# Ledger of designs, part 215: peptides against a protein of PDB entry 3NZW

Target 1, 212 residues: chain A of PDB entry 3NZW
Amino acid sequence: TTTLAFRFQGGIIVAVDSRATAGNWVASQTVKKVIEINPFLLGTMAGGAADCQFWETWLGSQCRLHELREKERISVAAASKILSNLVYQYKGAGLSMGTMICGYTRKEGPTIYYVDSDGTRLKGDIFCVGSGQTFAYGVLDSNYKWDLSVEDALYLGKRSILAAAHRDAYSGGSVNLYHVTEDGWIYHGNHDVGELFWKVKEEEGSFNNVIG
Target 2, 222 residues: chain B of PDB entry 3NZW
Amino acid sequence: QFNPYGDNGGTILGIAGEDFAVLAGDTRNITDYSINSRYEPKVFDCGDNIVMSANGFAADGDALVKRFKNSVKWYHFDHNDKKLSINSAARNIQHLLYGKRFFPYYVHTIIAGLDEDGKGAVYSFDPVGSYEREQCRAGGAAASLIMPFLDNQVNFKNQYEPGTNGKVKKPLKYLSVEEVIKLVRDSFTSATERHIQVGDGLEILIVTKDGVRKEFYELKRD

## One batch from the design tools (peptide; made by RFdiffusion4, then SolubleMPNN)

Design b2_p25_3_s4 (from b2_p25_3, 19 letters changed)
Fold by OpenDDE base, seed 1:
Structure b2_p25_3_s4 (fold): chain B 212 residues (1-212), chain C 222 residues (1-222), chain A 25 residues (1-25)
Amino acid sequence: as target 1 above (212 residues)
Amino acid sequence: as target 2 above (222 residues)
Amino acid sequence: MQLSSFKAPFEVEDPYLEYNLSTVK
């Protein structure tokens, strides 16, 4: 798995691969590793598929209940805290979760929290999470700047996942890409890694370790 | 050391068409190399045009299916006989599975039916309740033999349009019910040849807007 | 844990395989 999220002048970019594995077996190439909690809030998945899927869906329900009770959208801080508190209750039970809660509220602006099953909760501007995270960081950190255009930021997110998919055997399938703004998240499509690889190679003259 | 789980072998296969879905399973029940039964159905009509199979440890599979059937019953009681949608069924099954997260049902679960738009739907589950809607899925003993074949024949993986030098993928299209049945039969026939835990009989449940029909085919009995 | 007794069909890779620090604010 490779997931990433970063803040920039235009909001948040979220990009993830779509491969699921069972050991060396590729179980799926089409897993949705982004949970759309609400129109303004996303959760990413790494670790146990069921753990992430179940509890982030549960989180969505808790967020909706908050909105109904408080008559305002839940903050990203509060949403991430709910999840963090939940996984902490199961600490030692064997949950496997590495998630980023990404969203936009009026009071917080664009916000990213990292939450994992060890009980860690971190607020930050840039996170890569998964077995391919170091490969993604290699590309992302080298090209990141706050003043990226939306177009460049989207490409950078996509390109970083592609790099990870190329080097990490446990990452691949496709890139799912999101842009989060004050108006909510926007899905920017599913990009097959195979097709994307050759396109990028041709356009950039990159990946010269592979002869086409 | 006490092992609460067994493995009864067998294989199941789901394929979604445009306006139908198929869920198939062999009828062999086995422990190790000893055949317990040559005809033990493992694909079930659960009502509301939903078919289900939970393949692996048969005791767990049967328990899960019974719980789901009971869930359907109570859903009708609580919601004035409202039909349970396939997506809601999938969510319910997730909760059944994840409810035993720390002592899982040792099964691969597949359900098939029609979505709310009348399109074929197949949902597959891991033992602890992760699920995804897919066009096809194989589960059980011979899943590793069949799934790559399905990737090629249902999803047209690694197939390209002629004359394009492998640059244009074969376009995706739905298969007819006849094509799907043939594919299922070929899959199980092939699996039977290469896996001792698959054989004896093939039962196919076909879900359409008109309901569930069953087809049965003999497999090799060795 | 009982989950260690068998392999689940669907897994998202463990995020802790390689620890890397991220920019936090």
Scores: peptide ipSAE 0.047, ipTM 0.749, DockQ to the pose 0.075
Fold by OpenDDE base, seed 2:
Structure b2_p25_3_s4 (fold): chain B 212 residues (1-212), chain C 222 residues (1-222), chain A 25 residues (1-25)
Amino acid sequence: as target 1 above (212 residues)
Amino acid sequence: as target 2 above (222 residues)
Amino acid sequence: MQLSSFKAPFEVEDPYLEYNLSTVK
């Protein structure tokens, strides 16, 4: 798995691969590793597929309950805290989760929290999470700046996942790409890694370790 | 060290068509190298046009299917005989599986039916309840043999239009019932040749708007 | 950390969890 999220002048970019594995077996190439909690809030998934899918879906329910009860959308801070508190209760039980809660509220602006099954909760501007995270960081950190255009930011997110998919055997399938703004998240499509790879290679003259 | 789980072998396969879905399974039940039964059905009609199979440890599979059938019954009681949708069924099964997260059902679960738009739907579950809707899925002993074949023949992976020098992918299209049945039969006949835990019989449940139809085919018995 | 399906009973943790959940670059 490779997931990433970063803040920039235009909001948040979220990009994830879509491969699931069971050991050396590729279980799926089409997994949705982003949960759309509400129109303004996303959760990313890494680790145990069931743990992430179950508890982030549960989180969605809690966020909806908050909205109904308080008559306002839940903050990114509060949503991430709910999840953090939950996994902390299960500390030592064997949950495997590495998640980013990404969203926009009027109070907070664009916000990213990292939450893992060890109980770690961190607010930050840039996170890559998964077995391919170091590959993604390599590309992302090298090209990141706050003043990226939306177009460049989207491409950078996509390109970083592609790099990870190329080098990490446990990442691949496709890139799912999101842009989060004040108006909510926008889905920017599913990009097959195979097609994307050849396109990028040709256009950039990159990936020269592969003979085309 | 004590192992609370058995492995009864077998293989299951789901494929979604445009307005139908199929869920198939062999009828062999084994323990180690011993054949317990040559005809033990493992694909079930659960009502509301939902078919289900939970392949792996048969005791766990049977328990899960029974619980789901009971869930369907209670859903009708609680919701004025409303039909359970396939997506809701999938969510329910997730909860059944994850409820035993720390002592899982040792099964690969697949359900098939029609979605709310009348399109074929297949959902696949891991032992602890992660699930995904897919066009096709193989599960069980010979899944590793069959799934690559399905990738090629259902999803047209690695197929290109002739004369395009590999630049144009074969377009995705729905398969007919006849084509799907052929693929299922070919999959199981091939799997039977290469896997000792697969064989004896093939039962296919076909879900359409008109209900569930069953077909049976003999497989190799060695 | 990789998104992995459950493979075997009581082996639910990602074998790379300790390495992959790190936010350290």
Scores: peptide ipSAE 0.055, ipTM 0.758, DockQ to the pose 0.044; fails the geometry check
Fold by OpenDDE base, seed 5:
Structure b2_p25_3_s4 (fold): chain B 212 residues (1-212), chain C 222 residues (1-222), chain A 25 residues (1-25)
Amino acid sequence: as target 1 above (212 residues)
Amino acid sequence: as target 2 above (222 residues)
Amino acid sequence: MQLSSFKAPFEVEDPYLEYNLSTVK
């Protein structure tokens, strides 16, 4: 798995691969590793598929309950804290989760929290999470700047996942791409890694270690 | 060493069509190298046009299916006999599986039916309840033998239009029920030849708007 | 919501039980 999220002048980019594995077995190439909690809030999944899917769905329910009770959308800080508190209660039980809670509220603006099953909760501007995270960081860090255009930021997110998919055997399938703004998240499609690879190679003149 | 799990082998396969879905399973039940039964059905009609199989440890599978059937019953009681949708069924099964997250059901679960638009639907589950809607899925002992075949024949992976130098993929299309049944039969006959835990009989449940139909075919009895 | 935890005195060697969106951890 490779997931990433980063803040920039235009909001938040979220990009994830879609491969699931069981040992050396590619279990699926089409897993949705982003949970759309509400129109302004996303959760990413890395680690145990069931753990992430179950608890982030549960988180969505908690966020909806908050909205119903308080007549206001939950903050990204509060949503991430709910999840963090939950996984902390299960500390040592064997949950495996590496998640990012990404969203926008009027109070916070665009916000990213990292939450994992070890109980770590971090606020930050850039996170890559998964077995391919170091590959993604290599591309992302080399090209990141706050003043990226939306187009360039989307491409950078997509390109970083592609790099990870290329080098990490546990990442691949497709890239799911999101842009989060003050008006909510926008889905920017599913990009098959096979097709994307050749497209990028041709357009950039990159990946010259692979013969076309 | 304490091991509460058994492994009863077998293989299951689900394929969704445009207006139908198929869930198939062999009828062999085995422990280690000993065949316990040559006809032990593992694909079940659970009502509301939902078929289900939980393949692996049969005791766990039976327990899970029983719990789900009970869930369907209670759903009717609580919701004035409303039909349980396939997507709601999938969510329910997730909770059943994840409820035993720390002592999992040792099974690969697949359900099949029609979605609310009347389209074929197949959902697959890992032992702890992660699930995905897919066009096709193989589970169980011979899943690794069958799944690549399904990738090629259902999803047309690695197939390209002739004369395009591999630049144009074969377009996706739904398969007919006859085509799907053929693929299922070919899958199981092939798997039976290469896996000792698969064989004896093949039971196929076909879900359409008219209900659930069952077909049975003999497999090699070696 | 809490689920009961249980540590089994055995290990199951089945990669399917480890259906993962793999992390470095």
Scores: peptide ipSAE 0.046, ipTM 0.766, DockQ to the pose 0.050
Fold by OpenDDE base, seed 4:
Structure b2_p25_3_s4 (fold): chain B 212 residues (1-212), chain C 222 residues (1-222), chain A 25 residues (1-25)
Amino acid sequence: as target 1 above (212 residues)
Amino acid sequence: as target 2 above (222 residues)
Amino acid sequence: MQLSSFKAPFEVEDPYLEYNLSTVK
């Protein structure tokens, strides 16, 4: 798995691969590793598929209850805290979760929290999470600027996942790309890694280790 | 060391068509190298046009299917006989599976039916309740043999249009029920030849708007 | 080669989940 999220002048970019594995077996190439909690809030999945899917869906329900009760959208801080508190209660039980809660509220602006099954909760501007995270960071950190255009930021997110998919055997399938703004998240499509690889190679003159 | 799980072998396969879905399973039940039964159905009509199979440890599979059938019954009682949608069924099954997260059902679960738009739907589950809607999925002993074949024949993976020098992928197309049944039969016959835990009989449940139809085919009785 | 018919739980096991905590400085 490779997931990433970063803040920039235009909001948040979220990009994830879609491969699931069971040992050496590729279980799926089409897993949705982004949970759309609400129109303004996204959750990413790394680690145990069931753990992430179950609890992030549960989180969605809790967020909805908050909205109904308080007549206001839940903050990213509060949503991430709910999840963090939950996984902390299961500490030592064997949950495997590496998640990012990404969203936009008027109060907070664009916000990213990292939450994992060890009970860590971190606010930050850039996170890569998964077995391919180091490969993604290599590309992302080298090209990241706060002042990126939306187009360049989207490309950078996509390109970083592609790099990870190329080097990490546990990452691949496709890139799912999101842009989070004050008006909510926008889905920017599913990009097959195979097709994307050749396109990027041709356009950039990159990936010269592959002859084709 | 006590192992609470057995492995009863077998293989299951789901394929979604445009306006139908198929869920198939062999009828062999085995423990180690001993065939317990040559005809033990493992694909079930659960009502509301939903078919289900939980392949692996048969005791766990039967328990899970029974619980789901009960869930359907209770859903009808609580919601004035409202039909359970396939997506709601999938969510329910997730909760059944994840409810035993720390002592999982040792099964690979597949359900098939029609979505709310009348399109074929196949959902697959891991033992602890992660699920995904897919066009096709193989589960069980010979899943590793069948799934790559399905990728190629259902999803047309690695197929290109002739004369395009590999630049144009073969377009996705829904398969007819006859084509799907043929693929299922070919998959199981092939799997039977290479896997000892697959064989004896093939039961195919076909879900359409008109209900569930069952077909049976003989497999090698090796 | 025991074809273990049971796919292990789809562990999107990030073998490096532990590594993620160390690098987020």
Scores: peptide ipSAE 0.021, ipTM 0.751, DockQ to the pose 0.080; fails the geometry check

Design b2_p25_5_s1 (from b2_p25_5, 16 letters changed)
Fold by OpenDDE base, seed 2:
Parts: structure tokens; C-alpha cells; sequence
Structure b2_p25_5_s1 (fold): chain B 212 residues (1-212), chain C 222 residues (1-222), chain A 25 residues (1-25)
């Protein structure tokens, strides 16, 4: 798995691969590793598929309850704290989760929290999470700037996941790409790694370790 | 050390068509190297046009199916006999599975039916309740033999249009029920040849808007 | 009532007929 999120002048980019594994078996190439909690809030999934899917769905319910009770959308800080508190209660039980809660509220602006099953909760501008995270960081850190255009930021997110998919055996399938703005998240499509790889290779003259 | 889980073998397969879905399973039940039964159905009509199979440890599978059937019953009681949608069924099954997260049902679960738009739907589950809607899924002993075949024949993976030098992929299209049945039969006949835990009989449940029908085919008994 | 035996840790599950739980590694 490779998931990433980063803040920039235009909001948040979220990009994830879509491979799930069961040992050496590729269980799926089409997993949705982004949960759309609400129109303004996303969760990413890494670790145990069921743990992430179940508890992030549960989180969505808690976020909706908050909206109903408080007549206001939940903050990214509060949403991430709910999840963090939950996993902390299960500490030692064997949950496996590496998540990013990404969203935009008027109060907070674009916000990213990292939450894992060890009880870690971090606010930050850039996170890559999963077995392919180091590959993604290699590309992302090399090209990241706060002042990226939306187009360049989207491409950078996509390109970073592609790099990870290329090098990490546990990452692949496709890239799901999101842009989060004040108006909510926008889905920027599913990009098959196979097709994307050849396109990028040709356009950039990159990936020269592979002979075309 | 005590192992609470058994393995009863077998294989299951789901494929979604345009306006139908199929869920198939062999009828062999084994323990270790012994055939317990040559005809033990493992694909069930659960009502509301939902078919279900939980393959692996049969005791766990049966328990899960019973719980789901009961859930369907209670859903009707609580919601004025409203039909349970396939997506809601999938969510329900997730909760059933994840409710035993720390002592999981040792099964690979697949359900099939029609979505709210009348399109074929297949959902697959891991032992602890992760689920995904897919066009096709194989589960059980011979899943590793069948799934790549389905990737190629249902999703047309690695197929290209002739004369395009591999530049144009074969377009995705829905398969007819007849084509799907052929693929299912070919899958199981092939699996039976290569896996000792698969064989004896093939039962296919076909879900359409008109309901669930069953087909049965003999497999090798060796 | 005697507690039910615990299942193996999910990560320790071998890829058998059912396979281990899906991981987003």
C-alpha cells in the first residue's frame, strides 16, 4: 500500500494505490483506500483492510452524529481525535491501521491528521503511509512546493504513487486521486498503473530501468 | 497446540452480469484427505434475491449463513417486509464477521444478487469483514487457480485488439448468462483436475429479476 | 464459562485455502 496526502496553496492532494494483498497473493487490484466520510472529509486506509474499512466507516457515522447534534460539520481535529481515541482503547488488541484524516473546514482550513493503531496522532502538511511510503516520499519531497499549481500538485500526487507502485511489490493496481478544497473534495479519477506507467515514461523519459 | 479451525475445502465463484449474477460452488466436503461428502451444498438462497456462500471451515460457514438468514428475517420484521438491498446485506455481513474480529469465522464469503438498479452484483469478504464489490471473485481452495482465469476471461486482462501491436485493450463488455455459465463450468472442471479438494458436483445459483434458479453439473469424482 | 481459545494473530495466518485477511500493506 501507498497512500499520501499533502497540503499546498490550493488545498490538499490525496493519492492512493488500490492493491490489497494476502501474503504473496494479490487479493485485489481495485480496493478503494479512500473513504469519503462526508463531502469535506476523507479517510485513507493502510494496514488491515477490515480494521480500516470498519472503523473508518464507523467514524463516518460518528461524524454524522456530530453534525446532527451540533448542527455543524465536525472538525478534522475532532474527527481524527475520535478515531485516535478509539484505536487507543484497542491498543494491544492487534488492530492494524495507518490512516490519514484529510478535510477542509472553515475554522481549520485544509487539514491533515495522521492516525495509527499505536495511538499516534499527528497533524502535518505531508504524509506518506504504507509499505511504499519511502518510494513516494522520494518523489514527493523532491518536487514538493507550497506554491504548486493544482494541476502540478495533482500530477505530483499521482506520480509519487506511480513511483511507489513501480518499486513496491505491495502497491499497484491504480491511482485514485483527490483534490480537497474549501468546497469539498473532488475525485480526479482512477488511473491504471499499467497505462499510466507507459504514458509517464514516454512523456518524461523516466523509468529508464524498464526497456520499452 | 490446539487449532480451533478446520478446513473443509471446496471452491466458490461469483460473477456479475449486466442484469444477473451467479454464485457457484462445488459440492465436495473434505477433512484432511478424506471426502466427507460428495454432495454438500454450500451456496444458499437467503431470500430477497440474495445468494450467499461462506467457504472454508464449514462449521463457521454454516453459522455465518444462519446468522445472516436470521438477520434478513429480522430486517423484514423491523422494516415492514422491505426488501434487503445487496449493499445493505454486504454491510450487515461485515458486521457479522467483524463482530468476531478476535476469533474470526474461518471463511471466505461471497454474496451475489442485483443492486438497486437491477445490475448484477458480487460482494466478497475476507474472514474479518473487509468487503468489496467486484465483477468476479473466486474463493476457497482453488481460488488461486481460478481467479487469474477470471481476470482474463471476465475482465479481459492482458487482452488486446488484434493488429494494434498491444496498444488497444480489448474493451470491457458484459457477458451473457450462457457465457458466464460456460466460464464457471470451465473454471471448476479445470480446478477439479488440479486440486484434490475440489470436485464431485457443481451447483450454480443464478440470480435474475425473476428470482433464483439452480443448475447442477457433475464434476470428476476422483 | 471457560474463555474461547484465541485465534492466531491475523498477521500470523498462513495463506491457506481461505487465506489470511486482506492487508493494505
Amino acid sequence: as target 1 above (212 residues)
Amino acid sequence: as target 2 above (222 residues)
Amino acid sequence: QAPLPESPALREWSFGPIGPPKMLE
Scores: peptide ipSAE 0.397, ipTM 0.826, DockQ to the pose 0.057; fails the geometry check
Fold by OpenDDE base, seed 3:
Structure b2_p25_5_s1 (fold): chain B 212 residues (1-212), chain C 222 residues (1-222), chain A 25 residues (1-25)
Amino acid sequence: as target 1 above (212 residues)
Amino acid sequence: as target 2 above (222 residues)
Amino acid sequence: QAPLPESPALREWSFGPIGPPKMLE
């Protein structure tokens, strides 16, 4: 798995691959590793598929309850704290979760929190999470700047996941791409890695380690 | 080390069509190398036009199916006989599976039915309740033999239009019920030839707007 | 504790390690 999120002048880019594995078996190439908690809040998934899917869905319910009770959307800080507190209660039980809670509130602006099953909760501008994270960081860090255009930022997110999919055996399938703004998240499509790879190779003249 | 689990073999297969869905399973039940039964159905009509199979350790599979059927019953009691949608059924099954996260049901679960738009739907679950809606899924002993075949024949993976030098993919299209049944039969006959835990009989449940139909075919009994 | 199944069909789905993959010894 490779997931990433980063803040820039235009909001937040979230990009993830779609491969699930069971050992050496490719279980699926089409898994959604982003949960749309509400129109302004996303969660990403790495680690155990069921752990992430179950508890991030649960988180969505908690966020909705907050909205109903408080008559206001939950903050990204509070949403991430709920999840962090939950996984902390299960510390040592064997949960495997590496998640990013990404969203936009008027109070906070564009915000990213990293939360994992070890109980770590971090606020930051750039995170890559998963077995392919170092490959993604290699591309992302080399090209990141705050002043990226939305188009360039979207491409950078997509391109970073592609790099990870190329090098990480546990990453692949497709790239799901999101742009988060004050008006909410926008889905920017599913990009098959096979097709994307050849397109990028041709357009950039990159991936020269592959002949064909 | 104590092992509470067994493996009763068998294979299951789900394929979604445009306005139908199919869930099929062989009827062989085995322990180690001994055939316990040549006809033990493992695909069930659970009501509300939902069919379900949980393949792996049969005791766990049966328990899970019973719990789900009970859940359907209670859903009707609590919601004025409202039909349980396939997506809600999937969520419910996730909770059933994940409720045993630390002592999982040792099964691969597949359900099939129609979504709220009347389109065929197949949902697949891992032992602890992660799930995905897909066009097709094989589960069980011969899943590794069948799934690549389904990728090729249902999703047309690695197929290209003739004369395009591999530049144009074969377009995706829905398969007819007859085509799906043929693929299912071919899948199971082939799997039976190569896997000792698959054989004896093939039961296919076809879900349409008109309800659930069952078909049965003989498989090799070796 | 659940034993590891031999069949991949009975394994839990994974989105891989949270961190970079460990080198096999």
Scores: peptide ipSAE 0.370, ipTM 0.795, DockQ to the pose 0.315
Fold by OpenDDE base, seed 1:
Structure b2_p25_5_s1 (fold): chain B 212 residues (1-212), chain C 222 residues (1-222), chain A 25 residues (1-25)
Amino acid sequence: as target 1 above (212 residues)
Amino acid sequence: as target 2 above (222 residues)
Amino acid sequence: QAPLPESPALREWSFGPIGPPKMLE
């Protein structure tokens, strides 16, 4: 798996691959590793598929309950803390989760938290999470700047996942791409790696280790 | 050390059509290399036009299916006989599976039916409750033999339009019920030839708006 | 708590290792 999120002048970009594995078996190429918690809040998934899917869905329910009780959307800080507290209660039980909680509130602005099953909770501007994270960082770090246009930022997120999908055996399938703004998240499509790879190679002159 | 799990082999296969879905399974039940039964059905009509199979350790599979059937029953009691939708059924099964996260059901679960728009639907579950809606899925002993075939014949992977130099993929389209049944039969006959845990009989449940239909075919018995 | 036996047919789905936490500010 490779997931990434980063803040820039235009909000947040979230990009993830779609491969699930069972040992050496490719279990699926089409898994959705982003949960849409509410129109302003996203969660990403790495680690155990069931652990992530179950508990992030549960998190969504907790966030909705907060909204109903408090008559306002939950903060990204509070949402991430709920998940962090939950996984901490299960520390040592064998949960495997690496997640980013990404969203926008009037109070916080664009915000990203990293939460994992070890109990780590980090606020930051740039995260790559998963077995392919180092490959994604290689591309992302080389091209990131705060002043990216929305178009360039979307491409950079997509391109970073593509690089990871190319090098990481646990990553692949497609790229799911999101842009989070003050008006909420916008889904920017599913991009099949098989097609995207050749397109990018041709347009950039990259991936020269592969002969077309 | 005590191992609470067995493996009863077998294979299951789900395919969604435009306005139908199928869930098929062989009827062989085996332990190691000994055939326990040549006819032990593992695909079940659970009501509300939902068919289900939980393949792997048969004791766990049967337990899970029974729990789901009971869940359907109680859903009717609690919601004035409202039909359980396939997506709600999938969520319910996730909770059944994940409720045993630390002592999982040793099964690969597939359900099939129609979504709320009348479109064919197949959902697949891992042993602990991760699930996904797909057009097709093979599970069980011969899944590794069948799934690549389904990728090619249902999702048209690695197929291109003739004369396009591999530039234009074969367009996705729904298969007819006859085409799907043929693919299922071909899949199981082929799997039976190469896997000792697959054979004896093939039972196919076809879900349409008119209900569940069953078909049975003989497989090789060696 | 009993782990699942290793079987090709009955493995839990995984999104792979999560890796060590990384943060860029």
Scores: peptide ipSAE 0.360, ipTM 0.783, DockQ to the pose 0.451
Fold by OpenDDE base, seed 5:
Structure b2_p25_5_s1 (fold): chain B 212 residues (1-212), chain C 222 residues (1-222), chain A 25 residues (1-25)
Amino acid sequence: as target 1 above (212 residues)
Amino acid sequence: as target 2 above (222 residues)
Amino acid sequence: QAPLPESPALREWSFGPIGPPKMLE
């Protein structure tokens, strides 16, 4: 798996691959590793598929309950804290989760929290999470700047996941791409890695180690 | 050390069509290399036009299916005989599986039915309750033999339009019920030839708006 | 913790390790 999220002048970019594995077996190439909690809040998934799906869905329910009780959308800080507190209660039980909670509130602005099953909760501007994270960081860190255009930022997110899919055997399938703004998240499509690879190679003149 | 799990072998297969879905399974039940039964059905009509199979350790599979059937019953009691939708059924099964997260059911679960728009639906689950809606899924002993075939014949993977120099992919289209049944039969006959835990009989449950139909075919009894 | 199944077909689905894969020593 490779997931990433980063803040820039235009909001947040979230990009993830879609491969699931069972040992050496490719279990699926089409898994959704982003949960749409509400129109302004996203969660990403790495680690155990069931752990992530179950507890992030549960988190969505808790966020909805907050909205109903408080008559206000939950903050990104509070949503991430709920998840962090939960995994802390299960510490040592064997949960495997690496997640990013990404969203926008008027109070916080665009915000990213990293939460994992070890009990770590971090606020930050750039995170890559998963077995392919180092490959994604290689591309992302080399090209990141705060002043990226929305178009360039979307491409950078997509391109970083592509790099990871190329080098990490546990990443692949497709890239799911999101842009989070003050008006909420926008889905920017599913991009098959096979097709995307050849397109990028042609347009950039990159991946020259692969004979096309 | 006591091993609480057995493996009863077998293989299951789900395929979604446009306005139908199929869930098929062989009827062989084994332990190691010994055939316990040549006809032990493992695909079940659970009501509300939902068919289910949980393949792996048969005791766990039967327990899970029984719990789900009970869930359907209680859903009717609590919701004025409302039909359980396939997506709600999938969520319920996730909770059943994940409720035993630390002592999982040793099964690969597949359900099939129609979604709320009347389109064919197949959902597959890992032992602890991760799930995905897919057009097709093979599970069990011969899943590794069948799934690549389904990728090619249902999802048309690695197929291109002739004369396009590999630039145009074969377009996705729904298969007819006859085409799907043919693929299922070919899958199981092939799997039976290459895997000792698959054989004896093939039971196919076909879900349409008119209900569930069952078909049975003989397999090799080698 | 119940023993993990030996059969690939009955393994839990994974989105891989959270961090970089450990290199085989």
Scores: peptide ipSAE 0.363, ipTM 0.786, DockQ to the pose 0.313

